# Ledger of designs, part 100: peptides against a protein of PDB entry 4Z5W

Target 1, 305 residues: chain A of PDB entry 4Z5W
Amino acid sequence: IPDVFLELNKLWYFSAQSNLFNGEMPRSLSNSRSISLLSLRNNTLSGQIYLNCSAMTNLTSLDLASNSFSGSIPSNLPNCLRLKTINFAKIKFIAQIPESFKNFQSLTSLSFSNSSIQNISSALEILQHCQNLKTLVLTLNFQKEELPSVPSLQFKNLKVLIIASCQLRGTVPQWLSNSPSLQLLDLSWNQLSGTIPPWLGSLNSLFYLDLSNNTFIGEIPHSLTSLQSLVSKENAVEEPSPDFPFFKKKNTNAGGLQYNQPSSFPPMIDLSYNSLNGSIWPEFGDLRQLHVLNLKNNNLSGNIP

## One batch from the design tools (peptide; made by RFdiffusion4, then SolubleMPNN)

Design b2_p17_6_s3 (from b2_p17_6, 5 letters changed)
Fold by OpenDDE base, seed 3:
Structure b2_p17_6_s3 (fold): chain B 305 residues (1-305), chain A 17 residues (1-17)
Amino acid sequence: as target 1 above (305 residues)
Amino acid sequence: SVNTSTFITTDNPVPPG
């Protein structure tokens, strides 16, 4: 990418995604005063990620996903006072989330999916201080770690939590009950155990629940038949979606189906590939907005209602 | 049977271009 962005003093949006750009990010781009949205996703950019946050006062969205960047996660990003959305998916950091992210009050959407992030306990302890955080994607990190169950963890404004395919151990964490605005939860493809907690049915905005491919036992909580978002059409408050798309994948190497916003996911309960027992509750018939109920590959018995 | 369950990411393995 040519180092010409100093002359582009009115550049608000720069999208150069899915090209063949290589080398380092241009210094003029890292110092752009005008840029609000920067997307360089799916290139071959390399070097250390550096942004001059004191210069980049208009930066609101950053997508650097699927590049060959190296080194540490930029600890100065919280100094970008308007930065709301960050996509660092598929950047091989091999690092922990910086402690400075406790101060990242502008942050609303963060993805580190498949970025070799380590120490989920530290990550969640840090990120809980991001009071405006609504979307958190941590898929394909923290391999074989334990999902923290510390009751003091609080994500009050969290709407989308995706921590899939981490081989995480532990249980569904009680601290998620402190996220009453949660709309989408994906904890699939882990090694989570115990029972599915009944308080999940109290998450009135939860329309997408994926707990598939875990080691859950016991009965399906009857409270899941009363998920309010699945009983009635909530007026979909057009909430600002992340500036990065989501991909629903069958495996790590397959192409995914693209979803541009969380609201584009079909309403779903997926509890497949667990060790759940008992009956299918007839009251699942009350979930008039439910598109997908997947209970396959469990130990369920009785009649199908 | 092949497990056909999906998970959500924000990365796509599509090559550049």
Scores: peptide ipSAE 0.507, ipTM 0.855, DockQ to the pose 0.883
Fold by OpenDDE base, seed 2:
Structure b2_p17_6_s3 (fold): chain B 305 residues (1-305), chain A 17 residues (1-17)
Amino acid sequence: as target 1 above (305 residues)
Amino acid sequence: SVNTSTFITTDNPVPPG
């Protein structure tokens, strides 16, 4: 990418995604005062990620996903006072989330999917301070770590939490009950154990629940039959979605089905590939908005309602 | 049986171009 962005003093949106760009991000781009949305996703860009937050005063969205960037996660990003959305998926950092992210008050959406992020405990401890954080995607990180269950963790405004395919140990964390606005939860493809907690059914905005491919035991909580978002057509007011798409994948190496917004996911309860027992509750029939109920590959018994 | 369960991510392995 040519270093010509100084001349583009009115450039508000720059998207050069899915090209063959290589080399480093241009220095003039890292100093652009005009750019609000920057997407360089799916290129072969390399080097250290650097943004001059003092110059980039209009930056609201950053998508650098699926590039060959190296080095540290930029610790100065919280100084980009208008920066709301960050997609750093598939950048091999091999790092922890910077402590400076405690101060990232503008942050609304963050993805580090498949970015070799380490220390989930530190990550969650840091990110809970992001008071405006609504979307958090940490899929394909923290391999074989323990999902912290510290009740003091608070993500009060969290709407989308995706921590899939991490081989995480532990249980469904109680601190998620402190996220009453949670709409989408994906904890699939982990090694989570114990029972599915009944308090999940109290998450009135939860329309998408994926707990598949874990080691959960016991009965399906009856409270899941009372998920309000699945009983009634609550038009979840589409709050501003992240500026990055989501992908529903069967495996790590395949292309996924693209979803541009969390609201585009079909209402779903997926508890498949666990060790759940007991009956299928007839009251699942009350979930009139539910599109997908996946209970396959469990130890369930009795009648199918 | 083939595990057909899915997960969500924001990375797409589709090549550039």
Scores: peptide ipSAE 0.520, ipTM 0.861, DockQ to the pose 0.892
Fold by OpenDDE base, seed 1:
Structure b2_p17_6_s3 (fold): chain B 305 residues (1-305), chain A 17 residues (1-17)
Amino acid sequence: as target 1 above (305 residues)
Amino acid sequence: SVNTSTFITTDNPVPPG
């Protein structure tokens, strides 16, 4: 990418995604005062990610996903006082979340999907301080770590939480009950154990629940038949629309189906590929907004209602 | 049986071009 952005003093939006760009980000781009939205996703850009946050005062959205960047996660990003959305998916950092992210009050949407992030405990302890964080995607990180269950963890404004395919151990953490606005939860493809907690049914905005491919035991909580968002068409709570798409994948190597917004996901409960027992509750019939109920490959018994 | 459960990511690179 040429170093010509100093002359582009009115550039508000720059998207050069899905090209063949290589080398480093140009210095003039990293110092742009005008740019609000920057997307360089799906290129072969390399080197250290550096943004001059003191210069980039208008930066609101950053998508650098699927590039060959190396080195550390930029610890100075919280100094970009208007930065709301970050997509750092598929950048091989091999790092922990910077401690400085405790101060990232502008942050609303964050993805580190498949970025070799380590230490989930530290990551969640840091990110809970981001009071405006609504969307958090941490899929394909933290391999074989334990999902922390510390009750003091609090994500008050969290609407979308995706921590899939991490082989995480532990249980469904009680601290998620402190996120009453949660709309989408994907904890699939882990090694989570224990029972599915009944308090999940109290998350009145939860329309998408994926706990598939874990080691959950016990009965399906009856409270899941009373998920308010699936019973009635309540007023569509304004969903956070991050400036990056989501992809539903069957495996890490397959292409995914693209979803541009969380609201584009069909209302779903997927508890498949666990060790759940007991009956299917007939009251699942009360979930009039539910599109997908997947209970396959469990130890369920009795009659299908 | 092939596990057909899906998961959500944000890292779906499209081939350049």
Scores: peptide ipSAE 0.525, ipTM 0.864, DockQ to the pose 0.871
Fold by OpenDDE base, seed 4:
Structure b2_p17_6_s3 (fold): chain B 305 residues (1-305), chain A 17 residues (1-17)
Amino acid sequence: as target 1 above (305 residues)
Amino acid sequence: SVNTSTFITTDNPVPPG
């Protein structure tokens, strides 16, 4: 990418995704005063990520995903006072979330999917301080760590939480009950154990629940048959609109189906590939907005209602 | 049977180009 962005003083949106750009980010781009949305996703850019936040005063969205960047996560990003959306998926950092992210008050959407992020306890402890955080995607990180159950963790405004395919141990954490606006939860492809907690059914905005491919035991909580968002259409819940797409994948190496918005996901309960027992509750029939109920590969018995 | 369960990510499934 040429170092010409100083001359482009009116450039508000720059998207150069899915090209063959290599080398480092141009210094003029890292100092652009005009750019609001920057997407360089799916290139071969390298070097350390550096942004001059004092210059980039208009930066609202940053997508650097699927590049060959190296080094640490830029600790100065919280100084980009308008920066809302960050996609750092598939950047091999091999790092922890910077402590400075406690001060990242502009942050609304964050993805580190498949970025070799370490220490989930520290990550969640830091990110809980982001008061405007609505979307958090941490899929394919924290391999074989324990999902923290610290009751003090609080994500008050969280709408989308995806921590899939981490081989995480532990249980469904009680601190998620402190996220009453949660709309989408994906904890699939972990090693989570215990029972599915009944308080999940109290998350009235939860329209998408994926707990598939874990080691959950016991009965399906009856409270899941009363998920308000799946019973009625009435509450037009404000949807999170991250500036990055989502992908549903069957495995790490497969191509995924692209979803541009969380609203594009069908209303779903997926509890497949666990060790759940007991019956299917007839009251699942009350979930008239539910598109997908997947209970495959469990130890369920009795009659199908 | 092949596990057909999916998960959500934001990493690009397609290489550059």
Scores: peptide ipSAE 0.518, ipTM 0.857, DockQ to the pose 0.882

Design b2_p17_6_s4 (from b2_p17_6, 7 letters changed)
Fold by OpenDDE base, seed 2:
Structure b2_p17_6_s4 (fold): chain B 305 residues (1-305), chain A 17 residues (1-17)
Amino acid sequence: as target 1 above (305 residues)
Amino acid sequence: SINTSTYLTTDNPVKPG
């Protein structure tokens, strides 16, 4: 990418996704005063990620996913006072979340999916201070770590939490009950154990629940049959979705199905590939908005309602 | 049986064709 962005003093949006760009991000781009949305996703860009936050006063969205960037996570990003959305998926950092992210009050959506992030405990302890954080994606990190269950963890405004395919140990953490606005939870493809907690059914906005491919035992909580978002058509307040797409991926190297916003996901309960027992509650029939109920590969018994 | 369950991510391993 040519270093010509100094002349582009009115550039508000720059998208160069899915090209063949290589080399470093232009220094003039890292110093752009005008740019609000920057997407360089799915290129072969390299070097250290650096943004001059004192210059980039209009930056609101950053997508650098699927590039060959190296080095540290930029610890100065919280100084980008308008920066809301960050997609750093598939950048091999081999790092922890910077402590400076405790001060990242503008942050609303963050993805580090498949970015070799380490220390989930530290990551969650840091990110809980991001009071405006609504979307957090940490899939394919923290390999074989323990999902912290510390009740003091609090993500008050969290709507989307995805921590899939990490081989995480532990239980469904009680601190998620402190996220009453949670709409989407994916903890699939981990090593989570214990019972599915009944308080999950109290998350009135929860329309997408994926707990598949874990080691959960016991009965399906009856409270899941009373998930308000699945009983009645909530007027899904179209909150501003993250500026990055989601992908529903099989455990294959194939491309995933793309979803541009969380509201485009079909309402789902996936509890498949666990060790759940007992009956299927007839009251699942009350979930009139439910599109997908997947209970495959469990130890369930009795009648199918 | 092949596990056919999915998970969500924001990385696309394949360039969108």
Scores: peptide ipSAE 0.495, ipTM 0.850, DockQ to the pose 0.705
Fold by OpenDDE base, seed 3:
Structure b2_p17_6_s4 (fold): chain B 305 residues (1-305), chain A 17 residues (1-17)
Amino acid sequence: as target 1 above (305 residues)
Amino acid sequence: SINTSTYLTTDNPVKPG
């Protein structure tokens, strides 16, 4: 990418995703006063990520995912006072989330999917201070760590939480009950155990629940048949989505299905590949908005309603 | 049986080329 962005003083949007760009990010781009949206996803860019937040006063969205960047997570990103969305997926940091992210009040959407992030306890303790955080994606990190259950953790405005394929131990954390606006929860492909907590059915906005591929035991909580977002259409508020797409991946190197918005996911309850027992509740028939009910590969018994 | 269950990510699996 040429170092010409100083001359482009009216450039508001720069998208150069899915190209063959290599080398470092141009200095003129890292100092651009005009750019609001920057996407360099799916290139071969390298070096350390550096952004001059004092110059980049209009920066609202940053997508650097699937590049060959190295080094630490830029600790100065909270100084980008308008920065709302960050996609750092598939950047091999081998790091913890910086303590400076406690001050990241502009942050609304964050992804570190497959970025070798370490220490989930520290990550969640830091990110709970981001009062405007609505979307958090931490898939493919935290190798065999324990999902913290500390009741003091609070994500009041959280709508989308994805922490899949981390081999996480522990239980479904009670601190999620403090997120009444939660719409999408994916904790699939972990080593989570215990029972599925009944309070999940009190999350009235929850339309997508994936707890598949864990070690959950006991009965399916009857309260899941009372999820209001799945009973009636009235609560399908199209809320502002992150500027980065989601991918529904199989546990294979194959391409995933792309979803541009969380609202484009079919309403789903996936509890497959656990050790759940008891019956399938007939009252799942009340979930008129439910598109996918996946209960396969459990120890369920009785009649299929 | 092959486990066909999926998970969500923002990691784009398709590289250009």
Scores: peptide ipSAE 0.487, ipTM 0.848, DockQ to the pose 0.822
Fold by OpenDDE base, seed 5:
Structure b2_p17_6_s4 (fold): chain B 305 residues (1-305), chain A 17 residues (1-17)
Amino acid sequence: as target 1 above (305 residues)
Amino acid sequence: SINTSTYLTTDNPVKPG
């Protein structure tokens, strides 16, 4: 990428995704005063990620996913006072979340999917201080760690939480009950155990629940038949979606189905591939907005209502 | 039986072509 961005003093949006760009990010780009949205996803850019946050005063969205960047996560990103969305998926950091992210008040959407992030306890302890954080994607990290259950963790404004395919141990964490605005929860493809907690049914905005491919036992909580978002069409205030797409992926190296907005996901309860027992509640028939109910590969018995 | 369940991510291994 040429070092000409100083001359482009009116450049608001720069998208150069899915090209063959290599080398380091140009210094003039890292100092651009005009750029609001920067996407360099799916290139071969390398070196340390560096942004001059004192210069980049208009930066609101950063997508550097699927590049060959190395080194540490940039600790100065919280100084980019308007930066809301970050996609760092598939950048091999081999690092922990920086402590400076406690001060990242502008942050609304963060993805570190498949970025070799370590120490889930530290990550969650740091990120809970991001008061505007609504979307958090941590899929394919923290391999075989334990999902923290510390009740003091609070993500008050969290709407989308995805921590899938981490082989995480533990239980469904009680601190999620402190996230009453949660709309989408994916904890699939872990090693989570215990029972599915009844308080999940109190998350009135929850329309997408994936707990598939875990080791959950016991009965399906009856409270799931009363999920308000699935009973009635709430006028979901269309909040601005993250500037990065989501992918619904099989446990393969193949590409996933792309979803541009979390609201585009079909309303779903997936509890498949667990060790759940008991009956299917007839009251699942009250969930008039539910599109997908997946209960396969459990130990359920009785009649199908 | 092939496990056909999915998970969500922002990592797409395939370049949109």
Scores: peptide ipSAE 0.498, ipTM 0.854, DockQ to the pose 0.712
Fold by OpenDDE base, seed 4:
Structure b2_p17_6_s4 (fold): chain B 305 residues (1-305), chain A 17 residues (1-17)
Amino acid sequence: as target 1 above (305 residues)
Amino acid sequence: SINTSTYLTTDNPVKPG
């Protein structure tokens, strides 16, 4: 990428995703005063990620995912006072989230999917201070760590939480009950155990629940049959979508389905591939907005209603 | 049986052709 961005003083949006760009980010780009949205996703860019936040005063969205960047997570990003969306998926950091992210008040959407992030306890402890954080994606990190159940963790404004495929141990954390605006929860492909907690059914905005491929036991909580967002359409507050796409990945070498917005996900309850027992509640029939109910590969018995 | 369950990520598993 040429170092000409100083001359582009009106450049608001720069998308150069899915090209063959290599080398480092141009210094003029890292100092751009005009740029608001920057996407360099799916290139072969390398070096340390550095942004001059004092210069980049208009930066609102940053997508550097799927590049060959090295080194630390830029600790100065909280100084980018308008920066809302960060996608750092598939960047091999081998790092913890910087402590400076406690001060990241502009942050609304963050992804570190498959970025070799370590220490989930520290990550969640830091990120809970991001008062505007609505979307958090941490899939394919924290390998074999324990999902913290610390009741003091609070994500008050969280709408989307995805921590899938981490081989996480523990239980469904009680601190999620402090996120009453949660719309999407994916904790699939972990080693989570215990029972599915009844308080999940109190999350009135929850339209997408994936707890598949865990080690959950006991009955399906009857409270899941009363998820208000799946009973009626009235409460679907469409919040601003993250500026990065989501992918529904199969546990196969097949490509994932791309979803540009969380609202494009079909309303779903996936509890498949657990050790759940008991009956399928007839009251699942009350979930008129539910598109997908996946209960396969459990120990369920009785009649199908 | 092949486990066909999916998970969500922002990692693009395949370069869009």
Scores: peptide ipSAE 0.486, ipTM 0.848, DockQ to the pose 0.710

Design b2_p17_7_s1 (from b2_p17_7, 12 letters changed)
Fold by OpenDDE base, seed 3:
Structure b2_p17_7_s1 (fold): chain B 305 residues (1-305), chain A 17 residues (1-17)
Amino acid sequence: as target 1 above (305 residues)
Amino acid sequence: SELEELLKERELNSNLI
């Protein structure tokens, strides 16, 4: 990418995604006063990520996903006082989340999917201080760590939490009960154990629940049959979605489906590939907005209602 | 019947990338 952004003093949006750009990010781009949305996703950019947050006063969205960046996560990003959305998916950092992210009050949406992030306890302890954080994607990190269950963790404004494919140990964390606005929860493809907690059915905005491919035991909580978002068409308040798309890969499809908004996901309960027992509750028939109920590969018994 | 249709809906593997 040429170093010409100093002359582009009115450039608000720069999208150069899915090209063949290599080398480092241009220094003039890292100092742009005008840019609000920067997307360089799916290139071969390398070196360290550096942004001059003192210059980049209009930066609101940053997508650097699927690049060959190296080194540490930029600890100065919280100084970008308008930065809301960060997509760092598929950047191999081999790092922990910086302590400076405790001060990241502008942050609304963060993805580190497949970014070799370590220490989930530190990550969640830091990110709970982000008062505006609504979307958190941490899939394919924290390999074989323990999902912290510390009740003091608090994500009050969290709407989307995805921590899939981490081989995480532990239980469904009690601190998620402090997230009443949670709409989408994915903890699939872990080694989570214990029972599915009944308080999940009290999350009135929860329309998408994936707990599949874990080691959960006991009965399906009857409270899941009363999930308000799945009983009635609540007008899911179309809150501003993250500027980055979500990708759902079906095991059978080589290509992932792209979802631009959390609301574009089909309403779903997936509890498949666990060790759940007991009966299927007939009251799952009351979930008139439910599209997908996946209970396969469990120890369930009785009749299908 | 309605539950049986819901149970037939296929594996949505949620690997958000």
Scores: peptide ipSAE 0.056, ipTM 0.673, DockQ to the pose 0.110
Fold by OpenDDE base, seed 2:
Structure b2_p17_7_s1 (fold): chain B 305 residues (1-305), chain A 17 residues (1-17)
Amino acid sequence: as target 1 above (305 residues)
Amino acid sequence: SELEELLKERELNSNLI
């Protein structure tokens, strides 16, 4: 990428995603006063990520995902006072989340999916201070760590939480009950154990639940039959979605499907590939908005209602 | 093209859910 962004003093949106750009980010780009939206996703860019937040006063969205960047997570990003959305998926950091992210009050959407992030306890302890955080994607990190159950953790405005494919140990954490606006929860492909907690059915906005491929035991909580978002066709408030897409793998051999918004996901309960027992509750018939009920590969018994 | 497939495959696992 040429070092010409000093001359481009009116450039508001720069999208150069899905190309073959290599080398480092040009210094003039890292100092751009005009750029609000920056996407360099899916290139072969390298070097250290550096942004001069004192210069980049208009930066609102940053997508650097699927590049060959190296080194540490930029600890100065909280100084980008308008920065709302960050996509750092598939950047191999091999790092912890910086302590400076406690001050990241502008942050609304964050992805570190498949970024070799370490220490989930520290990550969640830091990110709980981001009061405006609505979307958090931490898939393919924290390998074989324990999901913290510390009741003091609080994500008041959290709407989307995805921590899939981490081989995480522990239970469904009680601190998620402090997130009453939660719409999408994915904890699939972990080593989570215990029972599925009944308080999940009190999350009135929860329309997508994936707990598949874990080690959950006991009965399906009857409270899941009362998930209000799946009973009634409430007008899903069109909330500002993250400026980055989500990808769901349908089958082992099929390419992932791209979803540009969390609201584009089908209303779903996936409890497949666990050790759940007991019956299917007849009151699942009340979930008139449910598109997908996946209970396969469990120890369920009785009649199908 | 093989390049378009490679570029798609690189994206498909970015924000995995």
Scores: peptide ipSAE 0.252, ipTM 0.838, DockQ to the pose 0.827
Fold by OpenDDE base, seed 4:
Structure b2_p17_7_s1 (fold): chain B 305 residues (1-305), chain A 17 residues (1-17)
Amino acid sequence: as target 1 above (305 residues)
Amino acid sequence: SELEELLKERELNSNLI
């Protein structure tokens, strides 16, 4: 990428994703006063990520995902006072979340999917201080760590939480009950155990629940048949979605489904590939907005109502 | 094109859920 961004003093949106760009991010780009949205996703860019937050006063969205960047997570990002959305998916940091992220009050959406992030306890303890955090994606990190169940953890404004494919141990954490605005929860492809907690059915905005491919036991909580978002057409508040897409892998080698917005996910309950027992509740028939009910590969019995 | 398929495959592995 050429070092010409000093001349581009009116450049507000720079989108250069899905190309063959190599080398480092040019210094003039890291000092751009005009850029609000920057996407360099899916290139071969290298070097250390550095942004001059004192210069980049208009930066609101940063997408650097799927590049060959190295080094630490840039600890100065909280100084980018307008920065809301960060996509750092598939960057091999081999790092912990910086302590400075406790001060990241502008942050609304963060992805570290498949970024070799370590220490989930520290990550969640830090990120709970981000009062405006709505979307958090931590998939493919924290390999074989324990999902912290510390009741003091509080994500008041959290709407989307995805921590899939981490081989995490533990149980569904009680601190998620402190997130009443939660719309999407994915904890699939872990080693989570115990029972599915009944309080999940009290999350009135929860329209997408994936607990598949875990070691859950016991009955399906009857409270899941009363998920308000799945019973009634709530006015889906068109909330500002993150400026980065999500990708669901299909079971077949056919390319994953792209979802540009969390609202584009089908209303779903996936409890497949567990050790759940008991019956299917007939009151699942009340979930008139439900598109996908996946209960396969469990120990369920009785009649299908 | 083969390049578009490769770029698409790389993108599909970015924000996995």
Scores: peptide ipSAE 0.235, ipTM 0.838, DockQ to the pose 0.846
Fold by OpenDDE base, seed 5:
Structure b2_p17_7_s1 (fold): chain B 305 residues (1-305), chain A 17 residues (1-17)
Amino acid sequence: as target 1 above (305 residues)
Amino acid sequence: SELEELLKERELNSNLI
C-alpha cells in the first residue's frame, strides 16, 4: 500500500479487503486524521500493528482480520476515543488482552476469533469494564482453559457472545444472567458440563442459542419453551450491527454461510451432540418464530409431540 | 476464479459461529 494518505485529507472510508496487499501499513495511514472506517481484512499485510490514536481522531471502525501481522495487541487502542468496532480475527498474536482495554469505553464490537488469545479469565475480567460492549467474539482461543463462573462478572449491554471451539471446561456461567439484552449465545464445540440452567429461558431477547457439541446432562429446561423472542415477532429494533461479517461453517464441503448482521441469523435452538435425557416438551410448539430446533445425538426419549 | 475462491475460503473462517 503506498504512503500517500497525507494527501488524501478528505478520505473517510478506506476499504481494501480481500486483496493481495503485502508489507506493512504505511505510516501516513496510521496517522490519518480523516479516516473513520478502515478495512484491510483478508490480505497478506505484515509487521506490527501501530495506530497513532492522537492523530486518528475520526477512527470508528478497524478491520485488520485475516492478515499476517505479528507482535503484541496494540495497547494504545483505547486512546482512539471514537473507535467502536475492532476485527482482529485470524491474527496470531499469541498474547493476553492488554490491561489498557479496561479503559476502552468507546468499544461496542470486538472479535479475536482464532487469534491465539490466552487467559480467558483475564480477558473477561478486562472486557467487563467496556460498558458499551455489545458484541464479543472469542471463538478458537483459550484452548482447554476453564470458562470462569465468577458471579461478579458483568456484561450489562452484551447482545452477542460467541466463545465456540475452545475446548473450554466448566459450566454455563451464571454471570450471563446479568446480560438481559443477550440475543445470541454460542458456546458450541467446548467441553462444558453440568445441566443447562433454567435461568437461560429468562433471557427474553435470546433468539439464537448454540450449546451443541458439549457434555451437558439432564433434561432440557422447560423455560426454553417460554423464550419471548421466539414466541412473538417483536419488532427487533435494528440496532447498529458490527461492521464485520460472521461465518457459519456448514458440514458440507463447499460454502460457509456469510451473515453480515446478527439479526440475519435464523432463530435457533441447537442442543445437539450432548447427553441430554427426558422428553421433548410439547410447549416447543409455542416457539412460532423458531426456524431451527436441533436436538440430534442426545439421550432423549418418549413421543415426538 | 481460483484466487477468488482462495480469498473467500480465507475469510469464511475469520468470525466463526
Scores: peptide ipSAE 0.241, ipTM 0.835, DockQ to the pose 0.817

